# Ledger of designs, part 146: peptides against a protein of PDB entry 4JHK

Target 1, 212 residues: chain A of PDB entry 4JHK
Amino acid sequence: EDYKIQSFDLETQKLLKTALKDPGSVDLEKVSSVIVDQSLKDQVFSREAGRICYTIVQAEAKQTNGSVFRRNLLNRLQQEFKAREETRKRSTQEWVCLVSFICNIFDYLKVNNMPMVALVHPVYDCLFRLAQSDALKNEEEVDCLVLQLHRIGDQLEKMNVQLMDELFNLLRDGFLLQEDLSSMGRLLLLEILEFRAGGWKLSDTAQKYYYS

## One batch from the design tools (peptide; made by RFdiffusion4, then SolubleMPNN)

Design b2_p24_6_s1 (from b2_p24_6, 7 letters changed)
Fold by OpenDDE base, seed 1:
Structure b2_p24_6_s1 (fold): chain B 212 residues (1-212), chain A 24 residues (1-24)
Amino acid sequence: as target 1 above (212 residues)
Amino acid sequence: ELTLEPLSDEELEKLIEEDLAAMK
């Protein structure tokens, strides 16, 4: 498989490739740190990070029956989540990258084909933060919110429908009542409201926008 | 607006440990 790791230098690329095939021969704590650091800087990579992490987890399990990488990854994820407000204050770009990363880990890093329960509340907390009025006025944050809901909304709802209802109440109110939404932001909110109402099924337009 | 109530560090760590154990 092809992994989008071209943003790393050649030495780090080699490290990641080795982790994917021979995880027992590398420092998996270092690998996890590298992945998280880059995910906070590169939204394209943050989208791919979940798949990469899953592959490394599977490789380590098969090779050594170990879970060093997963443990380090989740520990770092917890640290970044705890500091999410500081991250948002420092950089909107890093903040949306963090949300994207957490959501992709939720999507790919599953246990027995089920999402990790430990990630449910952190994901919802991030989405609720994006649904606040100060975030909804920022198109970059709205785009992130809607993108994640398109990708993992159906899974999240299965984990906790009450939280999803509360989240969409905020989105509905934002769409109807908030005055300082951008035109694109308002369209995105409408689209995601309709998306859920339609049973989380992608339209052709949405597919092109989010997955092209 | 809703008040966010994130899990405590202890609760999150416990859930992570349980999920990690389930992956073994």
Scores: peptide ipSAE 0.027, ipTM 0.564, DockQ to the pose 0.779
Fold by OpenDDE base, seed 4:
Structure b2_p24_6_s1 (fold): chain B 212 residues (1-212), chain A 24 residues (1-24)
Amino acid sequence: as target 1 above (212 residues)
Amino acid sequence: ELTLEPLSDEELEKLIEEDLAAMK
């Protein structure tokens, strides 16, 4: 498989490639830190981070039946989640990257083919934050919100339909009542409202757009 | 508007530990 790691320097690329194939030969704590750090800076990588992490997890499990990488990753994820408001204040870009990263981790790191329970509330908390009025007026945050819901909304709803209902109440209110939405933001909110109403199903073309 | 109450640090840590244990 091809992994989008071109944003790293050559040394780090080598580290990641080694982790993907021979995780026992590298410092997996360092690898996890590198992945998280870059995910906060590069949204393209942030989107791919889940897949990379999944591969490393599987490689480590296969090689040593270990879970060092997962442990370090989740610990770092927890730390970043705790600091999410500070991150948002510091950089909208880093904030949406963080949300993207958390959502992709949720999407890829499964336990017995089920989402990790520990990630459900953090994901919803992030999405609820994006659904607040001060965030909905920012197109970058709306883009992030809608993108994540397209990718993992159906899975999240299965984990907690009540929270999803509450979230979409906020989105509906934003769409209908908030005056300072951008035209694109309003369009995106409408689209995601309709997307859920349609059962979270996309056409083949739309599927490729969001998941390629 | 309803906002989700974030999990406490303790609750989140516990859930993470439980999930980590389940992965083993």
Scores: peptide ipSAE 0.024, ipTM 0.566, DockQ to the pose 0.840
Fold by OpenDDE base, seed 5:
Structure b2_p24_6_s1 (fold): chain B 212 residues (1-212), chain A 24 residues (1-24)
Amino acid sequence: as target 1 above (212 residues)
Amino acid sequence: ELTLEPLSDEELEKLIEEDLAAMK
């Protein structure tokens, strides 16, 4: 199994590789911090980070029946979540990376094939923030919003259909009423509205766009 | 602006513990 960690220096790569195989021999708080920090800079890695985190969680559970990594990871995520508005103001790129990372963790870190309940509200809150008018006018934020909904929308809906209904009401209103959407943004909103209406099923074109 | 209340640290820890228990 290969993990995409080439963006790190060799020492950090070694740290991560060791964490994946022998988590008890490394500082798992440091590992979690490194993963989060890189995920906030690289959205592509953010996706891979979910898989890496899952593997480390499994390895630690198996090796020591511990949960140090997951605890540190979730605590860090909570901290970043609380500071999300400041992050957004500082850097749209970091903001969408944060959202992407939280959503990817939600997607990969499952307990008995179920999402962690602790992440449901943070995920929805991030998506609701992306659904506000000031965010919908930014194509980068719309891309992030729609991408996450394509990846985990069906799972989120199962956790709380009422919040999903409210979210999509905002998206519908944005699509219909907001004048300063980009052409692509408007197209993406329409697509995601239809995506949910179709039972969260992808067309061939959408499949290529979101998962290639 | 619609913003959901974040979980407190205590609530988060409780949920983590519950999830951990479910893993066993």
Scores: peptide ipSAE 0.023, ipTM 0.568, DockQ to the pose 0.552
Fold by OpenDDE base, seed 3:
Structure b2_p24_6_s1 (fold): chain B 212 residues (1-212), chain A 24 residues (1-24)
Amino acid sequence: as target 1 above (212 residues)
Amino acid sequence: ELTLEPLSDEELEKLIEEDLAAMK
């Protein structure tokens, strides 16, 4: 199976490939750190990061019945989550990368084909933060919010429909009442409102856009 | 409408630990 890791230098690519195949032969703390660092800088990589992380977790479990990688990954994620407000103030780009990363970890890092319950509230916390007025006026944050909801909204709703209802109440209010939304931001909010109303089903065109 | 408050650090740590334990 091929993984999209071209953004790394050759040495790091080798490290990641080794981790995917023989996790016991590498420093898994270092591997987790590398993945998180890159995910915080490259939003496109964040989705691939989820897949890579899941594969490494499975490989380590099979090889040694260990969970060193998962533990280090989640610990680092927790640290970044704790500092999310500081990150947002420092860099909107890093903030949306963080949200993308945590959402994709939620999407891929499943146990017995179920998402980690521990990630549900952190994901919602991030999405609710993006749904606040000060964030909705920033198109970059709206893009992130809508993208994540397209990718994992249906799964999140299954975990907690009440929180999803509250989130979409905020989005509706933003769409209807907030004056300083960009034209694109308003369009994206309308689209996501209709997307959920339609049962989280994408058209063929939308499917290509969000999952290409 | 309800406003979601972020989890405290302690609450998040507890939830993570619970899931980690369940995965072992």
Scores: peptide ipSAE 0.024, ipTM 0.568, DockQ to the pose 0.602

Design b2_p24_6_s2 (from b2_p24_6, 10 letters changed)
Fold by OpenDDE base, seed 1:
Structure b2_p24_6_s2 (fold): chain B 212 residues (1-212), chain A 24 residues (1-24)
Amino acid sequence: as target 1 above (212 residues)
Amino acid sequence: ELTLEPLSDEELEKAIEDDLNSMK
């Protein structure tokens, strides 16, 4: 498979390629750190990062029956999650990258085709933060929120429907009651409300916007 | 406003271990 790692220097590209094929021969802690660092800078890369991470996890399991990479990855993710408010204060861009990365790891890093339970609460916490009034007024944060719900909302609901109901209560209230939403933000909230109400099924318009 | 408490390192490791065990 071809992985989008051209944003890294050649040495790092080689490191990542080796990790994908021969994970036992590289420092997997370093590999995980490199992936996380880049994912915090590039939201587009975060989805690719999820796929890369899954592949490395599978490769290590097959080669050495180990889980060093996944452990290091999740530990780093936990550290970033704990510092999420500081990250948001420092940079909205880094914050939405962090959320995107966590959500994509949730989406790709599955065990027996099931999401890791350890990631459920961190993902919901990030989405709840994006659903607060101070975040809903920022179109960049609304876009991130809606994008993640389009990608993993149905999976998250299966993990905890009560939290999803609470989250969408906030989104409904934001749509109806919050005055300082942008026009696009309001449209995005309406779209995601309808998306869930329709059973998490993509419209042609949404598919073009989020997956083109 | 809902704020969820992050898992401790120990809880995270346990969750990872449980998931790995489910792969057997």
Scores: peptide ipSAE 0.030, ipTM 0.618, DockQ to the pose 0.510
Fold by OpenDDE base, seed 2:
Structure b2_p24_6_s2 (fold): chain B 212 residues (1-212), chain A 24 residues (1-24)
Amino acid sequence: as target 1 above (212 residues)
Amino acid sequence: ELTLEPLSDEELEKAIEDDLNSMK
């Protein structure tokens, strides 16, 4: 199994590799911090960080029946989530990375094969923020929103259909009524509206694009 | 795949919920 950790320096790569195989031999708090830090700056990594985190969680559980990594990860995630508006103001890129990371953690870090309930509202909150008018006019934020909904929309809906309905009401209104959307943004909104209407089913081409 | 025990972190859940509520 390959993990996309090329963006890290060699020392950090070694740390992560060790954490993946022998989590008991490393400082898992440090590992969690490194992963979160990089996820906030590297969108490619943020998309894959969930899988890495899941693997570490599984490895620690198997090795020591511990949950140190998960605990530290979630604590740090909570801190970043609380500061999300500040992050957005500082950097759109970091903001969308944060959203991507949170969504990927939701997607991969399952307990008993189910999403963590504690992450449901935080994920929705992020998506609702992306669905606001001031965010919809930014193509980068629209890209993020649509990407996350493609990846985890079906799971989120199962957790709370009411919130999903509310979210898509905003997206529909944005598509129909907002005048300062980019052409691509408008197309993306239409696509995601149709995607949900079609039962969250991806074409073969779309599957390759979103999950490659 | 290992079956993980749910994280008994009610404080985390509550804190997140409070934060969300504060933004409403």
Scores: peptide ipSAE 0.029, ipTM 0.547, DockQ to the pose 0.058; fails the geometry check
Fold by OpenDDE base, seed 5:
Structure b2_p24_6_s2 (fold): chain B 212 residues (1-212), chain A 24 residues (1-24)
Amino acid sequence: as target 1 above (212 residues)
Amino acid sequence: ELTLEPLSDEELEKAIEDDLNSMK
């Protein structure tokens, strides 16, 4: 199994590889910090990071029945989540990376094939923030919102359908009432509205766009 | 603006522990 960690320096790559195989021999707090830091800079890496995190969690559980890595990871995510408004003001790119990472962790870090309940509200809160008028006018934020809903919307709905209904009410209102949406933004909102209405099933075109 | 309250550190730790226990 190969992990896409070429963006790191060789020393960090070695650290990550060791964490994947022998987590008890490395500083798992440091490992979690490195993964989070890189995920906040590279949205593409965020998905790979989720896979890496899952593997480390499994390896540590098997090796020592420990949960040091996951605890540190989630604590760091909580800290970043609490500071999300400041992050958004500082950098839209970092903000959407944060949302992407939280959503990908939600997607990959499952217990008995179920999402962690502790991540449900943070994920929804991020998506609700992206659904506000000041965010919907930014195509980068709309891209992030729609991408996450394509990836984990069905799972989130199973966790809390009421919040999903409320979220999509905002998206509908944005689509219908907001005047300063970009053409692509409006198209993406329409697409995601139809995506949910269709039972979270992708068309061939949408499949290529979101998962290629 | 709709903002959901994040979990406290204590609540987060408990949730993590509960999830871990469910794996056993």
Scores: peptide ipSAE 0.031, ipTM 0.621, DockQ to the pose 0.547
Fold by OpenDDE base, seed 3:
Structure b2_p24_6_s2 (fold): chain B 212 residues (1-212), chain A 24 residues (1-24)
Amino acid sequence: as target 1 above (212 residues)
Amino acid sequence: ELTLEPLSDEELEKAIEDDLNSMK
């Protein structure tokens, strides 16, 4: 199976490939750190990061019945989450990368084909933060919010429909009442409102856009 | 309308630990 890790240097690519096949032969703390660091800088990589992380977790479990990688990954994620407001103030780009990363970890890092319950509230916390007025006026944050909802909204709703209802109430109010939305931001909010109303089903065109 | 308050650091830590323990 091929993984999109071209953004790393050759040495790091080798490290990641080794971790995927023989996790016991590498420093899994270092591997987790590398993945998180890159995910915080490259939003495109964040989705691939989820898949890579899941594969490493499975490989380690199968090889040694260990969970060193998962533990290090989640610990680092927790640290970044705790500092999310400071990150947002420092760099919108890093903030949206963080949100993308945590959402994709939620999407891929499943146990017995179920998402980790511990990640549900952190994901919602991030999405609710993006749904606040001060974030909705920033198109970059709106892009991130809408993208994540397209990718994992249906799964999140299954975990907690009440929180999803509350989130979409905020989005509706933003769409209807907030004056300083960009034209694109307003369009994206309308689209996501209709997307959920339609049962989280994408058109062929939308499918290509969000999952290409 | 209802606004979700973020989890405290302690709540998040506990939730993560609970999940980690459940996966052992």
Scores: peptide ipSAE 0.030, ipTM 0.604, DockQ to the pose 0.604

Design b2_p24_6_s3 (from b2_p24_6, 11 letters changed)
Fold by OpenDDE base, seed 5:
Structure b2_p24_6_s3 (fold): chain B 212 residues (1-212), chain A 24 residues (1-24)
Amino acid sequence: as target 1 above (212 residues)
Amino acid sequence: ELTLEPLSDEEIQALIDQDLASMK
């Protein structure tokens, strides 16, 4: 199985591979930090890092019934979340990578096939931030927002439909009222509005865009 | 701007513990 860790140096790859198979033999705090750091830099990795994290969590659970990795991961995510405005100011790319990563963790790190409750509010807050006018004018942020909603919107709604309604009110307002949206941004907003209205079901065109 | 307050470290830990308990 390919865990998509080719972007790391060889030493770090070895560390990650060991964590995936024998988590008790490595510093799991360091592993979590490395994963988060790389996720902030690499959009491709950020999108897929949840799977890696899930595997490590499972491996640790099987090996020692421990949760050191998950705890450290969530703690680091919390730290990054708290600093999200600074991150956004510094780098839009890192910001959208952060959001993508948090959402991916939300998607993969499930308990009894249910999302972790601890991640619900942070995820929504990130999405709400992306739904603000200053973010909606940036196509990269709109793309991130819409992508996450395509991936986990239905799950998020199940966790808190009120927040989802509020979020989509902002998106509708942005679509209808905001003047400085890009053409693509406007199209993406329209698409996601229709996506939810259709019960979170992908059109063929949307499927190609988001998952091809 | 709507901004949700982040969970405290203690709250996160409590939720983690709760989730872990459910995994048993």
Scores: peptide ipSAE 0.034, ipTM 0.624, DockQ to the pose 0.511; fails the geometry check
Fold by OpenDDE base, seed 1:
Structure b2_p24_6_s3 (fold): chain B 212 residues (1-212), chain A 24 residues (1-24)
Amino acid sequence: as target 1 above (212 residues)
Amino acid sequence: ELTLEPLSDEEIQALIDQDLASMK
């Protein structure tokens, strides 16, 4: 498989490639830290990071029957999640990168082809934060929220439909009642409301926008 | 506004451990 790791220096690229092929020969804590650090800087990389993480988890399981990488990754995620409000205060860009990364890990790092239960509440907490009035007025945060719901909304709903109902109540209220939404933000909220109402089915237009 | 009660570190760790155990 082709992995997009050209943004790293050559030494780090070699480290990641080795982790993918021979995880037992590298410091998997270091590998996890490198992936998380880059994902906090590059939202586009966050999706690739999910795929990379999944591959490393599989490789380690097959090679040594170990789970060192996954444990370290989740521990780092927990640390970043706990500090999410400080991150948001410091940088909206880093905040949406964090949310994107957590959501992509949820999407890719499955156990027995099922989402990790441990990630359900952290993901919802992030999405609920994005659904607050102070976040909905920021187009960058709305874009992140809607993008994640397009990608993992159906999976999240299966894990907890009550939380999804509550989340979409906030989004509906934001769409109808909040006055300081951008035009694009309002359109995105309407689109995601309709997306869920339609059974999480992507339109051709949405497919091109979110996955091109 | 909805305020979700976050899981404690212990609860999160327990869930992580459960998921890790399920992979073995």
Scores: peptide ipSAE 0.035, ipTM 0.611, DockQ to the pose 0.783; fails the geometry check
Fold by OpenDDE base, seed 3:
Structure b2_p24_6_s3 (fold): chain B 212 residues (1-212), chain A 24 residues (1-24)
Amino acid sequence: as target 1 above (212 residues)
Amino acid sequence: ELTLEPLSDEEIQALIDQDLASMK
């Protein structure tokens, strides 16, 4: 299977490839740290990171029935989540990368084809933060919010429809009442409101944009 | 404005532990 890890140097690529095939032969704490660090720098990588993480988890489970990688990954994720407000203050880019990474881990790191329940509230917490007035005025944060909802909104709603209703109430109010939204931000909010109302179904054109 | 209260560190850890246990 092909993984998109070209953004790493050759040595790190080798490390990741080894982790995917023979996780017992590498430092899995280091591997998890490398993946998280890169995900916090590159939002595009975050989706691939989820897939990579899932594969490593499965490989380690099969090889040694271990969970060292998963434990380290989730511990690091928890640390970053805890410091999310400081991250947002320091760098909007790092903040949206963090949200993207958490959402993609939610999407890919499944057990018996089910999302981890532990990630539901952290994901919603991030999305609710993006739905606040001070975040909605920033196009980068709106882009992130809408992108994640397109990718995992249907799954997330199945986990907690009440929180999704509350989230979309905020988005509706932002669209209708907030005066300092950018033109693009307003359009994105309208689109996501309609997307959910339509049962989380995308047109072919929108499908290519969000999932290509 | 309606806001979601974040989970405490202890609550997050408990949920994570629960999921990890279910994987074994």
Scores: peptide ipSAE 0.033, ipTM 0.568, DockQ to the pose 0.789
Fold by OpenDDE base, seed 2:
Structure b2_p24_6_s3 (fold): chain B 212 residues (1-212), chain A 24 residues (1-24)
Amino acid sequence: as target 1 above (212 residues)
Amino acid sequence: ELTLEPLSDEEIQALIDQDLASMK
């Protein structure tokens, strides 16, 4: 498999490649830290990170029946999640990268082909934060919110439909009542409202836009 | 305005441990 790790230096690329193929031969704590650090800086990589993480988890399980990488990854994720409000205050960009990362880990790092239950509430908490009035006025946060819902909304709803209903009530109210939304933000909210109403189904064109 | 209550560290850890155990 080909992984998008060109943004790393050659040494780190080698480390990641080795982790993907022979995880027992590298420091998996370091690997997890590198992945998280880059995911907090690059939203594009945040998506790829989910796939990479899953592969490393599977490789380690197969090779040594270990879970060192997964444990370190989730520990780091937990730390970042706990500090999410501070991160948001410091940098909107890092905040949306964090959300993207958490959502992508939710998407890819599955247990018995199901999303990890432990990630459900953290994901919803992040999305609810993005759905607050102070966040909805920021187009970057709206972009993130809508993107994640397009990608994992259907899976997340299956885990807790009540929270999804509550989330979309906020989005509806934001769309209808909040005055300081950007034009694009308002359009994105409308789009995602309709997307869910349509059963989370993407057209071929939409599929290309969100997953290419 | 709805505010989602975050899980406690203990709750999250318990869930993580459960998931980790199931992945073995």
Scores: peptide ipSAE 0.033, ipTM 0.570, DockQ to the pose 0.791

